Peptides against a protein of PDB entry 5Z08. Designs and how they scored, part 97

Target 1, 168 residues: chain A of PDB entry 5Z08
Amino acid sequence: RQKDEWAKKTSSLMKQLDWFIGEHLGAMLAAEELGGPVVGELMEIDPDDLSAGFNAHGKLKKATSQPDLDRRQRRIDDIWGPQDEQGQAHKRKRGADEALAASAEMRDLIEQLMNKLVEAGGDNSATYVEIPRESAAARFLVRSKVAMFHPNDARRLRLVDFGRDLDD
Target 2, 222 residues: chain B of PDB entry 5Z08
Amino acid sequence: GLPRLIDAIEEASKIPAKRRQTPIKPTIEKLTTHLYTHGASPDSLLRLADLLTLRNHLDQASLAAITRNLYPSSTVSDEVVLRFIGALGHGQLKPTLALQALFLRWLVMVYHLLENPGVLGQVYGVLFDLLDTAAIRPQLCHLLALVTRRKHVRPFRIQAILTLSRQTGGDPNLTGLLRVFKNYYPEIIVGDATKGRASAFKHPDPQWRQHLDEIQQRRSEA

## One batch from the design tools (peptide; made by RFdiffusion4, then SolubleMPNN)

Design b2_p14_5_s3 (from b2_p14_5, 8 letters changed)
Fold by OpenDDE base, seed 1:
Structure b2_p14_5_s3 (fold): chain B 168 residues (1-168), chain C 222 residues (1-222), chain A 14 residues (1-14)
Amino acid sequence: as target 1 above (168 residues)
Amino acid sequence: as target 2 above (222 residues)
Amino acid sequence: ERLRTLEEIYKRLS
């Protein structure tokens, strides 16, 4: 009975986490990867905003008040993308694909971090996940105090030991 | 001659320093002196590239000394270039990042002697993907600045440099590379993060260049 | 333990 309740709660929480990553966090992480704002500064990013691009400060380029610099960046996008309705559809699709990719990366990273913690059996040296790059997902986990880098190797990420932090 | 010195170093490289019957340093000094005086033939360059890039028991100071004196007496083959490119990046079998930076610096300094400069264009993606490695970024940006052609300037690479430039606080080498990209696409906005002074990618070592020119001139007279 | 870890992750992300 208690194991079944634990399994149900774990499944429910995993679904909530998956929803949060997929519906909210993925787009924000994709925006950061595409040169948008750091996650936590912008609450909501529409996939259409991802297609519009971001200025040097990671702020959404609003169509109306774009400085001459922003007009030039749009011109690059216009030169490299088809100017037709299909080109806009391709940009929107690309934004959606990047959000999906970021969501998948975050989910996979969390899963790896949790699995390594369980597999390590208390050996802190075995709790590290090797990350191929410092992604927006990895940085966000560190900023959120969910994960920490190895002190001597920024390619190694581990889950924060919440049990020790709660007892201290 | 140079081949015999390389033979001796190759044999010594197979043995840990503590188990060598003879110290390797005098042989390395003879090698570096010979390289400084005469340069390395294409065949010798290939053998030396293997010694520099493959895991062996040579110490880092010896490897660095050989690299600093690696003057080509003639051209540099694609095979030699690919040995050095293959040695870049992270991994237990890869040379140290400090040595990789010296290799990239060497490639910049001998770029005009490549038999086929296009070989670097073929591995452009491999080089570009290493831009996140801070220890080699300065030399890597310089090499990419030489290698970049219109075909390499793609939207995803422009965005990748812009993103990395923001993440690094506007690394002047990345800004320099963006300026090279801008030569092909003038509409590229080198954003506010690039308010910093871009690197001009000057020759890394004018004295080394002058000495290389002297070695190259001797070959043309022979 | 896994549930507590997930709960803490969720709290820190949300």
Scores: peptide ipSAE 0.320, ipTM 0.380, DockQ to the pose 0.247
Fold by OpenDDE base, seed 3:
Structure b2_p14_5_s3 (fold): chain B 168 residues (1-168), chain C 222 residues (1-222), chain A 14 residues (1-14)
Amino acid sequence: as target 1 above (168 residues)
Amino acid sequence: as target 2 above (222 residues)
Amino acid sequence: ERLRTLEEIYKRLS
């Protein structure tokens, strides 16, 4: 009876986690991978970026021609400008695909981290998952204090042992 | 059973409190106890949604008590969701803003049990247009944070939130919603007014969540 | 243990 209740609770929680990853976190992680804001960081919005007031037409006034600002403005114009329905559809599809990929990566990474923790049987050295790249997913897990990198190897990630921290 | 309790409350809801032969409070207490113990089936949820959203002679305390104990035993249908969404906003026939806030909170807490989460995306505009209503804004921003997809993030909505954020002195819930928007469009400049702590949109009631999970687990055993 | 771990993961991610 207790084992069955535990299994059901675990399954329910996993479904909730999968939903959260798929519906929310994946899109945020995909945005981070594309050079968007870092997930979970206080987005310090530079007040200077706001001071470039929107013109009467809702467009940011061109502050001075620094090439990086022009690239951002072009990107804004490319995102918000009259893109042909086809261009918007392609961008939406690409964004959806990236969100799905990020969701899958996060889900897989969490599963690997949990599996390694169970397999290690208390050996902390065996709890590390090798990651092919420092992904937004990996960074997010570290920032959230869910995972930690190996101190000497950024390609190795382990789950934080929550059981030890509760007893200390 | 639950259907009989609902029947009794439906009949009582048609009669002003002063004209009732029997106090309704004991029946409401039985209902809320039953809901707490067993949850509500999809059919019962629909009936209860009607009792909560349609104008009747039930007192606000009873309506709030039912809402606080409205644990789904299964899924939540589109029809149930639409009843609650239809009850939002200003109007003499609509529930109080306090009760509307409870409905929004409920939708947040049961979002993972919706048969079709996309239904909220279809009514996104209705929800978004209510952001100016301060009494429901916290829960509304939380729900919108759950519902928002790239298709909903439009220039006019970005501007609307920015304007409202300035007008409210940087409501942390609006800042939280802007952060969600920024996830889809990183180029969104969240103004100085948003230097405030964005709401993290944490679960409104961890105890309620735990109890819901217990009710939902019993269904998987049946 | 696994359930607690999942709960803590969910709490920290959400």
Scores: peptide ipSAE 0.326, ipTM 0.438, DockQ to the pose 0.329
Fold by OpenDDE base, seed 2:
Structure b2_p14_5_s3 (fold): chain B 168 residues (1-168), chain C 222 residues (1-222), chain A 14 residues (1-14)
Amino acid sequence: as target 1 above (168 residues)
Amino acid sequence: as target 2 above (222 residues)
Amino acid sequence: ERLRTLEEIYKRLS
């Protein structure tokens, strides 16, 4: 009975976590990656706002001043992508795409952290995940006290041992 | 209908096989038959993606059978795509590597039905970092070959794939992906890293494609 | 243990 309840609860919680990451956290993380506000300062970001980008002060840029480089990359993607006519749909689509990418990165990182913890079998040195970059996702996990960087290597991230904090 | 079948399977997935009152196999067979005949709506695809990617008590044979019959009747949403991408990699919380290979194969076969093909481009890094996983590499390279754009072809990724190609003794799928990269950077030398024949990334299952086309045509007539 | 870990992750992220 307990294992079944555990499996149900685990599955339910994973669904809730995935929903939370996808519906809320992804857009905020994408905004942070694009130079927007740190997650927690802005509660809701519209995908259209992500498409506009952020200035050096973390404020939303007006849609008109997108640097030519971003337009060129969009144009290349538009040239080699299916020629769907609706240009406005593409901007909304880009913000949504960045949010989705951030969601996927966060989900993958959480899963890697959890997997390493299980694989380490109690060896703290083996619990570290190597991260290719200090992403908004990684920083958010650290700020949320879910993860910690290695003291000597910011490319190594591990899950916080929640079991020790309960006994202290 | 399909929603009722999914409801029954969702409830059964919460319970270990030994504790189920009724065998789930007949319901899985009804589901797969329905999917083969009619395909899955966007809503049904999302529910099925959750069943396939989230840890539950369904057996591997059932999960594989659902995946092999996962014909979209319409488009594939970003949310569905991300469920499958999030299920990739090593770990106890993830589906088996065999099932992950089926998911990647599915994404290749339905790529033209994605509501937003750009979503895969956004998660390109996640996909690329899994290239060292031999069990999923063939399908992963095929998917990356479809997804790769100029923005993804970075010097560090070029070096990474060249290094991995040497380490693998010239995996033909990696050579195939390098050829795609060469379209954006002609100076990339494919031959020095890989004595092997490049993969052509042909459609994985022509019969599946034909059946998908038949299901999609019924939608256009309705 | 895994469930507790997930619960704590969810609690800290939400």
Scores: peptide ipSAE 0.321, ipTM 0.396, DockQ to the pose 0.270; fails the geometry check
Fold by OpenDDE base, seed 5:
Order: sequence, then structure tokens, then C-alpha cells
Structure b2_p14_5_s3 (fold): chain B 168 residues (1-168), chain C 222 residues (1-222), chain A 14 residues (1-14)
Amino acid sequence: as target 1 above (168 residues)
Amino acid sequence: as target 2 above (222 residues)
Amino acid sequence: ERLRTLEEIYKRLS
């Protein structure tokens, strides 16, 4: 009985977290990745504004079919260039895609962080997730005091131990 | 003229995009075209710096387009510099890290036009403390490479950059900055992290530089 | 433990 209640509560909270990430946080993270406001700033970011890459001259770059991973690491110049009308439709779609990608990245990162904490069995050295890049998601987790970087390796991220702060 | 375009954009920046009666994009395009052709006066630069650094309802594309066309027609005041420096870091009222990287790149490209280059030396600590932010680190290192003097190269900063260099697996920009530090303290061991090609801190946009020079030359002839 | 961790994550993100 207690195990079933725990499982239900965990599932419910996970669904709430997934909803929050997908409906709210993902778009804001995507905006940050695309050069938008830092997550936590109450700027209504239109997903449509996220998708268009910006060139160095302030012209909308035509969406070349670069792979999704390369799209998120677009050059500062591609993030900030001016938008033409055809570029706006592609930008909207890309903004939505980037919001989805950011949501997925945040969700995956949280899951990895939680899994590593469980697997470590109390060994703090084993709690670190290796991150391929410093993402808006990773930075947000650190700013929110959910995660922290390894003191000697910025590619290693771990959950903050919430249990220790209660006994101090 | 440029002031009227800025007025229109300032008013539009107070209103959410969905509630604007007129699209702002045509006005942004006129602004960027004007900036590209004539540059911005010190007064216009200050107003544009406020638009770029203060929280408003302008879209990121518009902000970036303005930043990319932010050619000074004359000098850059301390006040303008401090607006951009104040916009750096993490916070709810601060611009995105991508926009901050553009601001830092801009400061690098206009460094020779600063009325008082020493102003950046006064805020050196603020810049240095942001080196852990990977998104802006390349431009920060470049700017710090220009700004660094002996008075800034302190033991704690040497240790901090060495530590950060190890943590990042030898970021070439940090290695480049360490080489600048080594000019003042030759005993600094730029360790095995130097297996990576240190950044030479080349001008980030030669075409932008050339166009800036053309705008600056027109002023000297007037 | 996992539930508590998840609760704290949610609390800090929201």
C-alpha cells in the first residue's frame, strides 16, 4: 500500500515536472539558447521569434538543413540576424523545435542527475553527470541551486544534496 | 532622423509584441540601415545602449540587429561602456548570454574608440568574475586581453584562471589570457593545458572594422 | 528519497 502511494505520488510529480518543463521552461530555455532573455526573466518569448538564425549583417539566414544538434550551437551571428517574412515562418517552426529540444534536454539532464545520485549510493564522486556542453538547461539548474558543477571540471554536473541542508 | 527612429522603438519597446498596433520590424530595419550608413552619435549610442541592456519587449532578433549595426560615428563614452558592462552576468533583468556575447564582441571592436579605455580597467573584476560563464568566455578573454595591466594580474586571479583552465580542459581563450598574464609575470607556468592552440585574439569581424573605419573617416572630413 | 529529491527539484525550478 505505501509503496503504491509512493509510486503514484512520484508519477504525479514527474508528470507535473514534465508539464512545467514542456509548457513553460522549454520555451524560455530555447529563447536563452537562441540569445533570448535568461530564464527567470518574465519576458513573453514568442516561439516564432526563436527559430530564425540571424546573419552578421542583420539578415535572416535561410534555414539550411543542418542537424538539430548543430542548430542549438548556432553562432551568435545566426542567433541575432534580421528576419525577413519567409524567414519568420521558418523561424516559428524552428523556435517551436528549439523549445521542444530544450525541454527534452532539461528533462534528460534532470533524469541523468537523479539516476546518478541513486547509482552513487552515497559516493559523492560518483554523482556527477558528464555534460557535452554548458547549456541553458545546465546553467538554469545551477542558478536554481538544483545542481552544481564539479569544482575542477565544468563538464561534470551533480545534484545538490538536499538532505545535508536540513541537518545543518 | 536617427533620434525619431529611436523614439519610435523606445515607445514600441514598452508594449508587448502582440499588442503593438504596427509591426516594429520596418522601424528596426530603418534604424539598422541608418546606423550602417551614418553610425551613431554619442547621444544616440547611450539611448541605444539603454534599449539593448534594459528589460523591454523588443525581440532578440531586433536587439541583435541593432547591436551588429552599432557603429559609433565618433567616440564611445564611459556611460555607454558601463551600460554594457552592467548588463553582463546572470539575473532576471539582464540580457541573454548570447546578447551579452555580442556586447562584449562590440566592446572589443570599438575598444580603440573609447573616450577612456581605463574605465574597463576599473571594472576588471566584474569582467574577470564572469570567466566561468562559457557562453561569453571567448569574448571576455579577448576583451580582458586588451584591458589587462600589471595591476590586474594578482595572485588570486592567476590561480583562478589556472584552475578554470584545468576545469575546462584547457580552453584556448583562457590559455590566451594566461599568456597575457605571463607577459607581466613570466614565472607563470602555462601548464600542459597549452597542448591546445591558444587563441590569438584576432579581430572578430574584419568587414565590420573596415566599415567602422569608413564611418569614422567621414567624421574627420566634416 | 527519490520523491523528496524530485520535490526539491520542482520547488526550486518553479
Scores: peptide ipSAE 0.324, ipTM 0.382, DockQ to the pose 0.309

Design b2_p14_5_s4 (from b2_p14_5, 7 letters changed)
Fold by OpenDDE base, seed 2:
Structure b2_p14_5_s4 (fold): chain B 168 residues (1-168), chain C 222 residues (1-222), chain A 14 residues (1-14)
Amino acid sequence: as target 1 above (168 residues)
Amino acid sequence: as target 2 above (222 residues)
Amino acid sequence: KRLKTLEEIYQRLS
C-alpha cells in the first residue's frame, strides 16, 4: 500500500516535472542555447545589468562598449525580431524543435543524475554523470542547485545529494 | 511521554533556577534521552522551539542540550522555522549568539525535512542582513548556501558579500557563499576572493545525520 | 528517497 502510494506520487510528480520541462523550461533553455536570455537571469536581474557583467568589485560594469550590446541585441532580434512570414515559420519550427531538444536533454540529464545517485549507494565518486557538453540544461541545473560540477572536471555533473543536502 | 516532559520543563522555565522546588536537570536529561530515542513530533517541535527561542529561565547548557537532540520524527513546519529565524540577531530578548549558531546549524541539518523549504527563501533578506554577525556567520553562510536561489542573487548582495569579505580578511564562509552566487551568475568576477579557501559547507555532524535517518526510517515503517 | 529527490528538483526548477 505505502509503496503503491509512493509509486503513484512519484509518477504524478514525474508527470508534473515533465510538463514543466516541456511547456515552460524547454523554450527558455532553447532561447539560452540560441543566445537569448539565460534562464531566470532576465526575469530577476535587468538584462542590461547582467550583460554588462560584474567587475572585480561586484559593481555592474557600465556597458561601455556598444559592440557587444549590438551582438546580443542582434541575436535577440534574430531570435525574436520580426522576420518575414516564411522566415518566421521556419524560425518558429526551428524554435519549437530546439525547445523539444532542450526539453529532452533536460529530462535525460535529470534521469541520468537520479539513476547515478541511486546506483552509487552513497559513494559520491560514483554519482557523477559525464556530460558531452556544457549545455543550457546542465548550467540551469547547477544554477538551480539541482546539480554540481566536479570541482576538477566540468564534464562531470552530479545531482546535489538532496538526501545529503536535504539529509546533510 | 514527551508532552508531559515538555509540560514540566515549560513550568520550570517560568521560575528562576534558585526558586525551583525541584532540580530541572533530571527532567532535561529525560527529555533529551526521549528526543534521542524517538525524535520530536511536529507539535512537540513547536513547543520546544518556543522553549528555545523565547526568553525564559532555562540555563544555556539545558537549551544547548535540547537543541543538540532536537531530532524531528517527521517534518518541520514553517511555524517552527519562523520561530528559529525570529530568534536570530541582536537584542536583550534574543537567545545568545552561541545558541543562535546552534539553531542555524540545526536548520542546516534538518533542511530536507522542511514542509516548505521556500519559507527560508521568503526570509532570505533577514538571514542575509545578519552576515556581519561573526558569531553566527559560519552557520548562516551554510544555510544561505542551501537557500540561495537565482532570485536572491542581486547586485547589492554580491557587493555586500565582497565588501564584507574584504573587511573580514576573506572569511572562507563568505567565499563559499560567493561561489554559490557565482554558480547562478558565472560572470560574477570574484577576483581574489574566489582564489582563497572556501568552505565546502559539508554536513556539520555526520553522526547526527545518521541518527536522524534512523529516527525518520522508523516513521516510514510505522 | 527518489520521491523526495524529485520533489526537491521540482521545487528548485519551478
Scores: peptide ipSAE 0.326, ipTM 0.547, DockQ to the pose 0.394
Fold by OpenDDE base, seed 1:
Structure b2_p14_5_s4 (fold): chain B 168 residues (1-168), chain C 222 residues (1-222), chain A 14 residues (1-14)
Amino acid sequence: as target 1 above (168 residues)
Amino acid sequence: as target 2 above (222 residues)
Amino acid sequence: KRLKTLEEIYQRLS
């Protein structure tokens, strides 16, 4: 009974996490990978606000300053995207593809981090996942205090021991 | 030999200066003299990287002296590079920002000796996220200028540098990095930030380079 | 342990 409830809760939470990653975080991570603002400082940014551009602190400028952000984002878009309708379609498609890729990378990274934590059996040295690159996903996990880099190896990422941080 | 000197310093590093039976300074001087004369092997570099990057009881002057004499006799491994990268940033367990600046300067000066220059490209984000730290920014921008490839030039990084450039009043190092970005994407509109003086990212120490070349030449003759 | 870890991850990410 308790194992089944635990399994159900775990499954439910994984679904919620997958939804959050797929629907919200992936697009933001893709925006970061594509040159947008840093995720986590932007948790208050509505996807609609992603179109409005970000201030110097990665915060959405209030609607009154949106025209300047829209102009900057348009300038970045004008620089990196073809100006034609086909170019906008290609950009939108690329953005969607990058969002899917970022979502997949985040999901895989979380899964690997969780698996290594379980496999390590309490050995902190064995909890590290080797990351092929420093991704927006990896950086976001670190900024969110979910993960930390190895002190001597920036290619190695592990989960934060939440049990220790709660006692401090 | 060098390993014995490192052994002595490693043991001394575990003990607070006030509790050491013997002064460590003479051993540090012997180490730095040896490093200046012969350089450090890959194994010795790793051990020295640990001494420099891990929290210990060595004084800042000794750590700086070792770093300034850290001539590789051969190549620099990914592991050594990652020790120095892992030592960057803010935190109580991190080396001082002054020492971090020396590490970044060292990485710039030995970049051509990296076994895998791609390792720095893999940690590009870690380096890039530290650009707001004024104390290390000059050396960090120089290192990023060497490391940057087309894959790293992303719109967010462009915007981040532009933003930081405005906030800093147009730091020449940031302007220099933006020019490197523009080499990959000429269409990058840098606005007034590029009208300013840019760093040329010249070699930080020509004498150090010459001495490194002499040490490296001895390896090719052996 | 896994559930608590997942909860903490979710809370820190969301």
Scores: peptide ipSAE 0.311, ipTM 0.376, DockQ to the pose 0.289
Fold by OpenDDE base, seed 5:
Structure b2_p14_5_s4 (fold): chain B 168 residues (1-168), chain C 222 residues (1-222), chain A 14 residues (1-14)
Amino acid sequence: as target 1 above (168 residues)
Amino acid sequence: as target 2 above (222 residues)
Amino acid sequence: KRLKTLEEIYQRLS
């Protein structure tokens, strides 16, 4: 009985997480991969920091960097300029494909992180997942305090041990 | 069964409370109990959406009670969604703003059960234009936070949120929505008036969520 | 443990 309730709750929560990833995070992560904003960093962005804009890496530009007005204007024009219907359709399709890819990557990464945590049996050294790249998904998990990089190896990611933080 | 309860309530809704031969409250209680236990099928949801959104003689407490127990047993159709969206705004034929806030909250809580989440994206403009209505703004911003895609983030809407944020003294819900917009366009400058705390758009009712999950799980086992 | 972990993940992501 309790195991079945737990299994049901786990399944339900996984479905909700999958939905959240697919419907929300995937598009945002895809936007980040395409040079859009960094997901979740905006939580504490001071308006002064927002005025500084973002560099090509999605990092907050230091306020002292003169915003290349021309580059921003071009980007705005590229975003809002009359794209032909074909260009908009291609951009929408590409955006949808990237959102699906980002969703799949995030889901797989979470699953791997959880599986490694279970397999490690308490050995923190065995909890690391090797990531092929520092993806928007990986970065988002770190920013959200869900995961953390290995201190010496940015290719190794582990789930944050919530059990230790819950005992504090 | 649920259809018979809905039939009784539909008939009662046509008659002013003072002219009813029998109190409707016991039937509403049976309905809400049934909904709580079993949820509503797509067909029942549509009928209930009409009861909730169309002008009738049901009291506000009954309408609110039905809305609070409106657990889908399956998916939510576009037609059901559009009934609730069509009920939003000002007008003598519209539900009260308090009830509209409950509808928006419901849409947030069942968003993952929509047959076509894109339907809300199609009516995005209708939803967005209601942001000036303070009574529904919290739930509306939450729903828009769920619905917003890159195609919806337009310069005029960015400016509209910024303007409304200034006018409201930095409503946290508007700041939260603007944050969602920034997820698509990082170059959006949040003015000084938006320096305030952003809403995190947390699930509005964790207990309702849990109960919905239990209802949904029972259907997958049947 | 897995449920609590998922709950925490969901809370931190959402």
Scores: peptide ipSAE 0.325, ipTM 0.444, DockQ to the pose 0.331
Fold by OpenDDE base, seed 3:
Structure b2_p14_5_s4 (fold): chain B 168 residues (1-168), chain C 222 residues (1-222), chain A 14 residues (1-14)
Amino acid sequence: as target 1 above (168 residues)
Amino acid sequence: as target 2 above (222 residues)
Amino acid sequence: KRLKTLEEIYQRLS
């Protein structure tokens, strides 16, 4: 019974999460990865205001190699460049594609986290996923208190096991 | 035309083979012949990507035949790319690993036609995490070799490839990918893992490339 | 049992 309710709740939550990832979170994560505002601060920004180019003050730290900056900047320029109708359609399409890519990354991360949780069989030490980078997705999950980093290794991420907190 | 053939296949895909009133094979053959002759428009590519990636009642041979003849007549949209990327990995609803290998091979062969090749760089993590899947590793390494940029070459990924290379006894595809990484960071000590044969990541099918070029040339003349 | 891909989870849930 509890497993079925958990499965249903997880199902509903996953549907809501999928919808949220697809409709909202993907775009926000893509924006954060592009050096936009952090997800959570962006939720207060009207989607219409998101269409207005982020001002220059999102200082990309200098340490990313110039070519990747130029390519991101070209993408940003392609995303935020002059609003001719073709440019806007291409911008909207690229923005949608980046949102889809961010959504795919988030989905993959959640899948890995869930798989590790199931495979661990209750061993919390085995629930950690090694993350390649502190992605916007990973940061979002941690800020949302859905995931936590290993206390000694920020490359290891696990789901917060809410099931233990309910049994206590 | 091609849209009508896709319509018929979409309808047939909803019905189990044993319950179809008409065999689908002749329609698949017409589709593949049309694709071979004319290629697929962006709209047709999207519809075909859905047929190939979504769970339906089409047989594996038909899906493979469509994939082998999936010549773009124009560019490949990010949406089409993402359909194929979403179809990768393990799962009951995902395509077979054999079909996934064909999708990855296709992405390699059409990489130069992508509207935005950077979309693959955005899903780099998803692709990289599949390297442990032996059935798709050759094509996956080839795709990653095309997609990899300096930003993707991180210490943990270097270590992951090194570890996997040791575990696989020095898979030439992993060695090839590691050489690509070393191009961005020459200081990467690959040790004995690079002493093996590396894949050169040659074009998977030169005849397919030539035929694609012929289809693409007809578009530029029209 | 490997959890089905999120996509599989989503497709089952959709």
Scores: peptide ipSAE 0.022, ipTM 0.230, DockQ to the pose 0.065; fails the geometry check

